# Peptides against a protein of PDB entry 5EIB: the designs that were tried, part 85

Target 1, 366 residues: chain A of PDB entry 5EIB
Amino acid sequence: VDLEPGTMDSVRSGPFGQIFRPDNFVFGQSGAGNNWAKGHYTEGAELVDSVLDVVRKESESCDCLQGFQLTHSLGGGTGSGMGTLLISKIREEYPDRIMNTFSVMPSPKVSDTVVEPYNATLSVHQLVENTDETYCIDNEALYDICFRTLKLTTPTYGDLNHLVSATMSGVTTCLRFPGQLNADLRKLAVNMVPFPRLHFFMPGFAPLTSRGSQQYRALTVPELTQQMFDSKNMMAACDPRHGRYLTVAAIFRGRMSMKEVDEQMLNVQNKNSSYFVEWIPNNVKTAVCDIPPRGLKMSATFIGNSTAIQELFKRISEQFTAMFRRKAFLHWYTGEGMDEMEFTEAESNMNDLVSEYQQYQDATAD
Target 2, 366 residues: chain A of PDB entry 5EIB as posed
Amino acid sequence: VDLEPGTMDSVRSGPFGQIFRPDNFVFGQSGAGNNWAKGHYTEGAELVDSVLDVVRKESESCDCLQGFQLTHSLGGGTGSGMGTLLISKIREEYPDRIMNTFSVMPSPKVSDTVVEPYNATLSVHQLVENTDETYSIDNEALYDICFRTLKLTTPTYGDLNHLVSATMSGVTTCLRFPGQLNADLRKLAVNMVPFPRLHFFMPGFAPLTSRGSQQYRALTVPELTQQMFDSKNMMAACDPRHGRYLTVAAIFRGRMSMKEVDEQMLNVQNKNSSYFVEWIPNNVKTAVCDIPPRGLKMSATFIGNSTAIQELFKRISEQFTAMFRRKAFLHWYTGEGMDEMEFTEAESNMNDLVSEYQQYQDATAD

## One batch from the design tools (peptide; aimed at target 1 Y41)

Design b2_p27_4 (made by RFdiffusion4)
Pose (drawn by RFdiffusion4):
Structure b2_p27_4 (pose): chain A 366 residues (1-366), chain P 27 residues (1-27)
Amino acid sequence: as target 2 above (366 residues)
Amino acid sequence: SEIIHLFVGMGAYGADLLSQLMEELMS
């Protein structure tokens, strides 16, 4: 789905472009120009019922629908504006299904548009209310990993998307292969989301590799465990050691000692017990899958629900406030008939989200 | 059981991501 028609061509000319159902391409003529109001209201509303028809069709041909997963950026107009409109319409029509999103957060290091904080805040407001799980993929973190760790002096979207694809493969492994833990979206959500609004996850994986060089050696289980908890291996630009984990899901892929995995997971939990909330006993669940990802014999995927994710929302909020105080480009949004109070409503909701993460960060069992 | 996955805003970034993700999943 895109308001921009040119997006159809690039997907089709891609390697697996022909495998998609031709009828499932739903596109507009213009597209939003980084205007969330255009995406939602204006233009996305024009296009949205066509998308829902396709969604309804895919749903009626399901034996037992678990739910939906959406991939979109928060910084633009279509993936952000229209994407959250689609989510709201799907929530109305399929209220008992899990909504899961892979949402990429904007960063000034990657994209040169100062309205991106507007678009992201209006979107975060929708996701806080309407999604059950959201993987926070931070372009800030992706750029820093490529620039500082992978030593790519000029990271491309391709460099960033290599990190995203490795992450998406890892976090959906329990859904795609037989297993006991978090095997479906609802079970994953019940294990990861103690409070409905706090459903933004920090993904990480190990080993971090630059595409096309080179290999190995394959990591030891200790090396995998330590790296997957490392702040440098997170896809969100937050230091996990600045907050506390409410819940964690760890996924080990490849052939390895299940015993050694158990010992190392127990090891990281009690050496660093102060970083795991004490009022949620046994809050770290571990899954092993025998099939490694491509190019690797062993890998680990980390999914964290950490109070430290407030750093991501504080950064967006600060940029949003800096722009919104000067009312810059606000008429671009209200020109599409959007209420200015929606900006204030979204800002307040995001700041409320930050306060809630801090409340549980300081909470004690006493 | 089934999951419906939507890709929205398929600009250069999204199309590249879908291509790389599909390569990872189909391998």

Design b2_p27_4_s1 (made by RFdiffusion4, then SolubleMPNN; from b2_p27_4, 13 letters changed)
Fold by OpenDDE base, seed 2:
Structure b2_p27_4_s1 (fold): chain B 366 residues (1-366), chain A 27 residues (1-27)
Amino acid sequence: as target 1 above (366 residues)
Amino acid sequence: SSIIELYVGLGPFGSILLEEYMGELYS
């Protein structure tokens, strides 16, 4: 779904354009102009019913619908505004289905779009209320991985998208292959989300590879396990050492010993025990899938529900506050029918979320 | 069991993401 037809034409003409039904391409004519309000209340609102009609048709064709997976950018007006509108409308119509999102967080290191903090803050407010599971894929972290870890002088969108793709494939492994831990969205939510509002995940991937880079080094299970828990491998710009893990899932892919994986996972938990909450027993889950990812012999994907994710929200909040205090570009949003109160409510809810994470970080076992 | 997947507002570079992701799923 896009408010810009050119993006849809690119997908349709691409190598996988044929896997989508022609009727499942929904596009607008005017775009959102990087404005959340255009995506949510005007241009996006005119298109949303057409998307919902497609969703209904697809849902009727499903024997057992688990839920929805929405991938969107929180920096752009369509992904942020129309994406969160769709999430809200789908939640209203399907309240008993799981809403899962891959939400790409904006960064000034990647985009010069000045209003991204508004779009992100307004989106996070909606995600707190209307999603069950949200993978935070942070362009800040992706850029830092490309630049610092992969030693790319000028990271491209292709380099970032490669990391996003690998991460998305990794976290969905258990949903795509039978007999796995977290084999459905609801089981994943039960294992990963101890508190309903605290459903934002930091994903991580090992090994980190650039597109077209040949890995000459053989990876071992101990190396994968160590890299997976390294802050440098996190796709959210948070240091897990500054918080505590509420829950963790690890997904290993490739031919390896389950016994060795279990031993290494136990060792890494024991070594990092200070970075876990003590009051959630058995809060680390491990899965092994024998099918490796494309071009790799083995990989490990990390899903962390950590209180350190408050660093991501604090960064966005600080950027938001700096703009909102000056009323910078605010008239572009209010002109689309928004009230300034909605900005204040969104900021407040995100600050409340940060406070909730901090409360659970500081909580002790009774 | 099925999941309905939506891709919303990925912008001009979103096609690259979708191609890579679908390439990993269907390879």
Scores: peptide ipSAE 0.562, ipTM 0.928, DockQ to the pose 0.851
OpenDDE base, seeds 1, 3, 4, 5: peptide ipSAE 0.559, 0.556, 0.561, 0.555; ipTM 0.926, 0.927, 0.927, 0.926

Design b2_p27_4_s2 (made by RFdiffusion4, then SolubleMPNN; from b2_p27_4, 15 letters changed)
Fold by OpenDDE base, seed 2:
Structure b2_p27_4_s2 (fold): chain B 366 residues (1-366), chain A 27 residues (1-27)
Amino acid sequence: as target 1 above (366 residues)
Amino acid sequence: SSIIELYVGLGPFGSELLREYLEDEYS
């Protein structure tokens, strides 16, 4: 779904364009212009019913619908505004289904779009209320991985997209291959989300590889396990050492010993025990899939529910507050039918979420 | 069991992201 026809034409003309039914390409004539309000209340609102009609048709064709997976950007007006509108409408129509999102967080290091903090804050407010699971894919972290870890002098969108794709493929492995731990969205939610509002995940991937870089030494299971818990491998710009893990899932891909994986996972938990909450027993889950990702012998994908995710929300909140105090560009949103109160409600809910993470970080077993 | 996947507002570079993801999903 896009409000810009050119994106849809690129997908349709691509090698996988035939996978999509022609009727499943829904696009508008006018983009949201990086405005959440246009995506949510005007241009996106005109298109949402046509998307819902497609969703209904696909839902009726499913023998057993688990739920929905939405991939979107929180910086752009379409992904943020229309994406969260779709999430809300789908949640209203399918309240018993899981809503899973891959939400790309904006960063000033990647985009010059000045209003991204508004779009992100307004979106996070909707995600807190209407999603069951949200993977936070942070452009700040992706840029830092490309620049610092992969030593790319000028990271491109292609370099960032490669990391996003590898991470998405890693976390969805359990859903795509039968007989694994967390083989459905509901089991994943039960294992990963101890408190309904605390459903924002820090994904991570090992080994970190750049597009076209064939020379990455195949990591061993011990090296993969160690790298998954390294802050440099996190796709969210948070340091896990500044918080505590509520829950963790690790997904290994490739031919490896289950025994070795279990031993290394136990070892890394023991080494990092100070970074886990003590009051959630058995809060680390491990899956192994024998099918490696394309171009790799083995990989490991990390899913962390950590209180350190508050660092990401604090960054967005600080950027939001700096703009909102100046009423910078506010007329672009109010002109689309928004009230200033909606901005303050969204900011308040995000600050409440930060406070909730901090409360559980400071909680003792006593 | 099935999951309905939606891709919303990925912008001009979203086609490349989607291609790389689909290459792993459908290989």
Scores: peptide ipSAE 0.506, ipTM 0.898, DockQ to the pose 0.809
OpenDDE base, seeds 1, 3, 4, 5: peptide ipSAE 0.499, 0.495, 0.503, 0.498; ipTM 0.892, 0.888, 0.890, 0.890; seed 3 fails the geometry check

Design b2_p27_4_s3 (made by RFdiffusion4, then SolubleMPNN; from b2_p27_4, 10 letters changed)
Fold by OpenDDE base, seed 4:
Structure b2_p27_4_s3 (fold): chain B 366 residues (1-366), chain A 27 residues (1-27)
Amino acid sequence: as target 1 above (366 residues)
Amino acid sequence: SSIIELWVGMGPFGSELLSQYMEDLFS
């Protein structure tokens, strides 16, 4: 779904364009112009019913619908505004289904769009209330991985996309292959989300490879396990050592010993015990899929529900506050029918979320 | 069991990402 027709044509003409039904391409005539309000109240609102009709049709064709997976950007007006509108409308119509998102967080390192902090903050406000699971794919982290870890002098969108794709493929492994841990979205939510509002995940991937780079050295299970828990491998720009894990899921892919995986997972937990909450028993889940990812012998994908995710929200909040205090660009949003109160409410809710994470970070076993 | 996937407002970045993701899934 896009408000810009040109993007849809690129997908249709792409190598996989034929696998999608023509009626599953929904597009507008006018873009959101990087404005959440256009995506949510005007241009996006005009298109939302057409998208819902497609969703209904697809839902009716499913024997057992688990839920929805939405991939969107929080920096752009369409992904942020229309994306969150769709989430709310789908939630209203399917309240018993899981809403899962891959939400791409904006960064000034990747985009020069000044209003991205507004779009992100307004989106996070919606995601807190209307999603069950949100994978935070942070452009800040992606850029830093490409530049610092992969030593790419000029990271490209292709380099970022490779990381995102690997991560998305990794986290969805359990959903795609029967008999795995977290084989459905609801089981994932039960295992990963101890408190309803605290459903924002830090994904991570090992090994980190750039597009076209061949790892000449195969990683071992110990190396994968260590890298997976390394802050440098996180797709959210947070240091897990600055917080505590509420819950963790690790997904290993490739031909490896389950026993070795379990041993290494126990070792890494013991080594990092100070970075876990002590009051959630059995809060680390491990899955092993014998099917490796493309081009790798083995990989490990990390899903962390960590209180360190507050670092991401604080970054966005600081950027938001800097502009909002000056009312910079606010007229572009209010001109679309938004009230300044909606900005204040969104900021407040995100700050409340940060406070909630901090509360659970500081909580001790009685 | 089925999951309905939606891709919303990803722009040119998203088109390439979707293509890469599909390649990774069907490899």
Scores: peptide ipSAE 0.552, ipTM 0.935, DockQ to the pose 0.862
OpenDDE base, seeds 1, 2, 3, 5: peptide ipSAE 0.550, 0.551, 0.536, 0.547; ipTM 0.934, 0.935, 0.930, 0.934; seed 3 fails the geometry check

Design b2_p27_4_s4 (made by RFdiffusion4, then SolubleMPNN; from b2_p27_4, 12 letters changed)
Fold by OpenDDE base, seed 2:
Structure b2_p27_4_s4 (fold): chain B 366 residues (1-366), chain A 27 residues (1-27)
Amino acid sequence: as target 1 above (366 residues)
Amino acid sequence: SSIIELFVGLGPFGSTLLELYMEDLYS
């Protein structure tokens, strides 16, 4: 779905364009112009019914619908505004289905779009209320990984997208292959989300290797396990050491010993025990899929529900506040039918979320 | 059981994301 037709043409003409049903391409003509309000209230609102019709049709074709996965950018107007509108409308129509999102967080390191903090904050407000699970894929972290770990002097969107795709593939492994841990979205939610509002995940991926030097380095299970828990491998720009894990899932892919995986997972938990809450029993889940990802012998994907994710929201909130206090570009949003109160409500809800994470970070076992 | 997957507002650069993701899924 896009408000810009050119994106749909690119996908349709691409190597996978034939995998999608032609009717499942829904696009507008005007774009959102990086404005959440255009995506949510005007241009996106005109298109949303067409998307919902497609969703209904697809839902009717499913014998047992688990839920929805939505991939979107929170920096752009379509992904943020229309994406969250769709989430809201789908939630209203399918309240008993799981809503899962891959939400790409904006960063000034990646984009010069000045209004991204507004788009992100307004989106997070919707995600808090209308999603069950949200993978926070942070362009800040992706840029840092590309620059520092992958040693790319000038990270491109292509470079970032490789990390995003690897992460998405990793986390969906359990859903795609039978007999895995978290084989359905509901089980994932039960295992990962102890408190309904605290459903924002910090994903991570291993191996992260520079193309020139390490593509052919065979990693061991211990190395994968260590790298997966390394803050440098997190796709969200927060340090897990500044918070506590509520829950963790680790998804290993490739031919490896389950025994060795369990041993290494136990070892890494013991080494990092101070960074886990003690009052949630069995809060680390491990899955092994024998099917490796493309081009790798083995990988590990990390899903962390950590209170450290508040650092990501604080960053966005700080950027938002700096703009909103000046009423910078606010007329672009209010001109689309938004009230300034919607900004304040979104900011407040995100700050409440931060406070909730902090509360559970500071909680001790009674 | 099925999951409906939506890709929304990925922009011009998002087409490459979708392509890469699909390559990983269908490899």
Scores: peptide ipSAE 0.554, ipTM 0.935, DockQ to the pose 0.825
OpenDDE base, seeds 1, 3, 4, 5: peptide ipSAE 0.549, 0.542, 0.550, 0.553; ipTM 0.933, 0.931, 0.932, 0.934; seed 5 fails the geometry check

Design b2_p27_5 (made by RFdiffusion4)
Pose (drawn by RFdiffusion4):
Structure b2_p27_5 (pose): chain A 366 residues (1-366), chain P 27 residues (1-27)
Amino acid sequence: as target 2 above (366 residues)
Amino acid sequence: SALDEKLAAAKARREALEAEAAAAEAE
């Protein structure tokens, strides 16, 4: 789905472009120009019922639908504006299904548009209310990993998407292969989301590799465990050691000692017990899958529900406030008939989300 | 639905702003 028609061509000309159902391409003529109001209201509303028709059709041909997963950026107009409209419409029509999103957060290091904080805040407001799980993929973190760790002086979207694709493969492994833990979206959600609004996850993986060089050696289980908890291996630009984990899901892929995995996972939990909330006993669940990802014999994927993710929302909020106080470009949004109070409503909800993460960060079992 | 009503209200507000802009140009 895109408002911009040129997106259809690039996807089709891609390696697996012909495998998609031709009828499932739903596109507009213009597209939003980084205007969330255009995406949601204006233009997305024009296009949205066509998308829902296709969604309804895919759903009726499902033996037992688990739910939906949406990939989109929060910084633009279509993936952000229309994407959250689609989520709201799907929530109305399929209220008992899990909504899961892979949402990419904007960063000034990657994109040169100052309205992106507006678009992201209006979107975060919708996701807080309407999604069950959201993987926070931070362009800030992706750029820093490429620039500082992978030593790519000029990271491209291809360089960033290599990190995203490795992460998405890892976090959906339990859904795609036989296993006991978090095998479906609802079970994953019940294990990861103690409070409905706090459903923004910090993904990480190990080893971090630059595409096209080179290999190995394959990591030891200790090396995998330590790297997948490392702040430098997170896809969100937050230091996990600045907050506390409410829940964690770890996924080890490849051939390895299940006993050694158990020992190392127990090791990181009790050496660093102060970083795991004490009022949620046994809050770290571990899954092993025998099939490694491409190019690797061993890998680990980390999914964290950490109070430290408030750093991500504080950064967006600060940029949003800096722009919104000066009312810059606000008429671009209200020109599409959007209420200015929606900006204030979204800002307040995001700041409320930050306070809630802090409340549980300081909470004690006493 | 409440969302459809919100979308219709937004459309009406936009059309009213366009009409006001056309009237100002004509003046």

Design b2_p27_5_s1 (made by RFdiffusion4, then SolubleMPNN; from b2_p27_5, 8 letters changed)
Fold by OpenDDE base, seed 4:
Structure b2_p27_5_s1 (fold): chain B 366 residues (1-366), chain A 27 residues (1-27)
Amino acid sequence: as target 1 above (366 residues)
Amino acid sequence: SALDAKIAAARAKRAALEAAAAAAAAA
């Protein structure tokens, strides 16, 4: 789905364009112009019924519908505005199904779009209320990985998207291969989400590999485990050491000893025990899949529900507040029929979420 | 739904703003 036809044509002409049904390409003619309000209330709202018709058709063809997976950006108008509109509409029609998202957080290092903090804040407000599971894929973190770790002088969207693809492949491993931990979206939610609003995940991946570099680096299980818990391997721009893990899932892929994995996972937990909450027993889950990712002998994927994710939301909130205090660019949104109160409500709800994470970070077992 | 009401309200407000702008341009 897109409000711009050119993106859809690129997907259709791409190497995998034929895996999608032609009738499932729903697109507008007028893009959202990086405006959440156009995506949510105008251009997106005109297209949403056509998308819902396709969603219904595909849902009816499922033997066992678990839920929905949305991939979208929060900086643009389409992914943010129309994406959150779709989430709300799907939730209304399928209230008993899991809503899972891969939400790409904006960064001024990646895009010069000034209004991205508005689009992101308005989106986070919707995600807090209407999703069950949200993987935070932060363009800040992706850029920093590409630039600092992968030594790419000028990271491209292609480089960032390679990291996104590796991460998405990693976190969905348990859904795609039988007999794994968190084999369905609901089991993932039960294991990862102790409180309904605290459903934002910090993903991480090891080894980090650049596009086109087959790093034949044979990593060991200890090295994979250490790298997976390293803040430099996180796809969200927050330091886990500044917070506490509520829950963790680790997904190893490739031929390795389960015993060695369990030993290394125990060792990393013991070394980092101060960074876990003590009041959630057995809050680290481990899975091993014998099938490695393409081009790697082994990998480890991390899913963390950490109170450190508040650093990401604080960054967006600070950027939002800097513009909103001056009502900068607000006329572009109010011109689409939005109220200024919706901005205040979204800011308030995101700040409440930050406060909730801080409360659970400071909570001790009595 | 509450969402449909919000969408309808936004559309109505947009239409009112567009009408006001058109009236101001014709004056």
Scores: peptide ipSAE 0.424, ipTM 0.872, DockQ to the pose 0.964
OpenDDE base, seeds 1, 2, 3, 5: peptide ipSAE 0.399, 0.370, 0.364, 0.376; ipTM 0.865, 0.848, 0.848, 0.854

Design b2_p27_5_s2 (made by RFdiffusion4, then SolubleMPNN; from b2_p27_5, 18 letters changed)
Fold by OpenDDE base, seed 5:
Structure b2_p27_5_s2 (fold): chain B 366 residues (1-366), chain A 27 residues (1-27)
Amino acid sequence: as target 1 above (366 residues)
Amino acid sequence: SELDEEIKKRREKRKELEEKKKKEEEE
């Protein structure tokens, strides 16, 4: 789905364009112009019914509908505004189904879109209320991985999207292969989300290696386990050491010993015990899939529900507040029928979320 | 739905603002 036709042509002409049904391409003509309000109330609201018709048709074709997965950017007007409108509409029609998102967080290092803090804050407000599970994929973290770890001098959106794809492939492993932990979206929610509002996940992937170092790196279970818990391997720009893990899932892929995985997972928990909440029993889940990802002998994917995710929301909030106090570009949103109160409500709800994460972080210190 | 009524209200408000802007540009 896009509000611009040119994006859909690029997907169709791409190497995987034939995987998607032609009738499932829904697109507008005018775009959102990086404005959340255009995506949510005007341009996106004209297109949403045609998207819902496709969603209904695909849902009716499912033998057992678990829920929905949305991939979107929170910086752009279409992904943020129309994406959250679509979430709200699906939630109204399917209130008993799981809403899962892959939400790409904006970074000033990656995009010149000055209004990204507004789009992100308005989106987070919707995601707090209308999603059950949200993978936070932070363009700041992706850029830093590309530059520092992968040694890319000038990271491109293609390089970032490669990391997004690897992460999405990793976290969906349990959904794609039978007999795994978290084999359905509801089990994932039960295992990962102890509190309904605290459903924002920090994904991570190992190994992350520069092209020059790939040939010399032995991939071992201990090294994967260590890298998976390293902040440098997180796809969200948060340091897990600044917070506490509420829940963790680790997904190993490749031919390895389950015993060795369990031993290394126990060792990493014991070594990092100060970074876990003690009051959630069995809060670390491990899965092993014998099928490695393409081009790797083995990998590990991390899903963390950590109170450190508040660092991401604080960054967005600080940027939002700095713009909103100046009323910078606010007329672009009010011209679409928005009120300044909606900005204040969104800011308040995101700050409440930060406060909730902090409360649960501190509750383990007494 | 409540959301549909809100969308409708926002569209009406947008239209009023566009009409107001057009009048201000004609004066």
Scores: peptide ipSAE 0.343, ipTM 0.820, DockQ to the pose 0.948
OpenDDE base, seeds 1, 2, 3, 4: peptide ipSAE 0.255, 0.020, 0.000, 0.029; ipTM 0.801, 0.396, 0.218, 0.584

Design b2_p27_5_s3 (made by RFdiffusion4, then SolubleMPNN; from b2_p27_5, 13 letters changed)
Fold by OpenDDE base, seed 2:
Structure b2_p27_5_s3 (fold): chain B 366 residues (1-366), chain A 27 residues (1-27)
Amino acid sequence: as target 1 above (366 residues)
Amino acid sequence: SELDKKIEEAKEKREKLLKEKAEKEAE
């Protein structure tokens, strides 16, 4: 789905374009112009019914519909505005189904679009209310991984999208292979989301290796375990050491000893015990899939529900506040029919979420 | 739904703003 036809043509002409049904390509003509309000109330609202018709048709073809998975950007008007419109509409029609998102957070390091803080804040407000699970994919973190870890001098969107794809493949492993822990979206939510509003995940992937160091790297369970808990491998731009893990899932892929995995997972928890809440028992879940990713002998994917994710929301909030107090570009949104109150409500809800994370970070066992 | 109401309210407000703009451009 896109409000711009050119994006759809690029997907269709791409190496995997034929895996999608032609009728499942829904697109507009005018785009959102990086405006959440156009995505949500104007161009997106005109297109949403045609998307819902496709969603219904595909949902009816499912023997067992678990839920929905949306991948979208929070910086652009289509992914943010229309994406959150779709989430809301799907939630209204399918209230008992899991809403899962891969939400790409904007960064000034990657995009010069000045209104991204508005689009992100308005989107986070919708995600807090209408999603069950949100993987926070931060363009800032992806850029930093590409630059620092992968040693790419000028990271491209292709390089960032490669990390996103690897992460998405990792976190969905349990859904795609039978007999795994978190084998369905609902079990994942039960294990990862102790509090309904605190459903924002910090994903990570291992191995991340520069081309120059790839020959010298031993892919071992200890190394994967160490790397996936390293703050430098988080796909969200926050430091886990500044918060506490509420819950963690680790998904190992490849031929390895379950015993060695369990030993290393216990060791990393014990070494990092100060970074876990003590009042959530058995808050680390581990899965092993014998099937490695393509081109790797083994991998590990990390899913963290950490109170440190508040750093990401604080960054967005600070940028938002700096623009909104000046009413910078606000007329682009109000001209689409929005009220300034919607901005204030979205800011308030995001600040409340930050406060909730801080409360649980500071909570002790009684 | 509440969402449909918000969409309609935004549409009405947008239409009003366009009308007010057209009236000002005609003066």
Scores: peptide ipSAE 0.412, ipTM 0.871, DockQ to the pose 0.972
OpenDDE base, seeds 1, 3, 4, 5: peptide ipSAE 0.408, 0.395, 0.410, 0.398; ipTM 0.872, 0.867, 0.872, 0.868

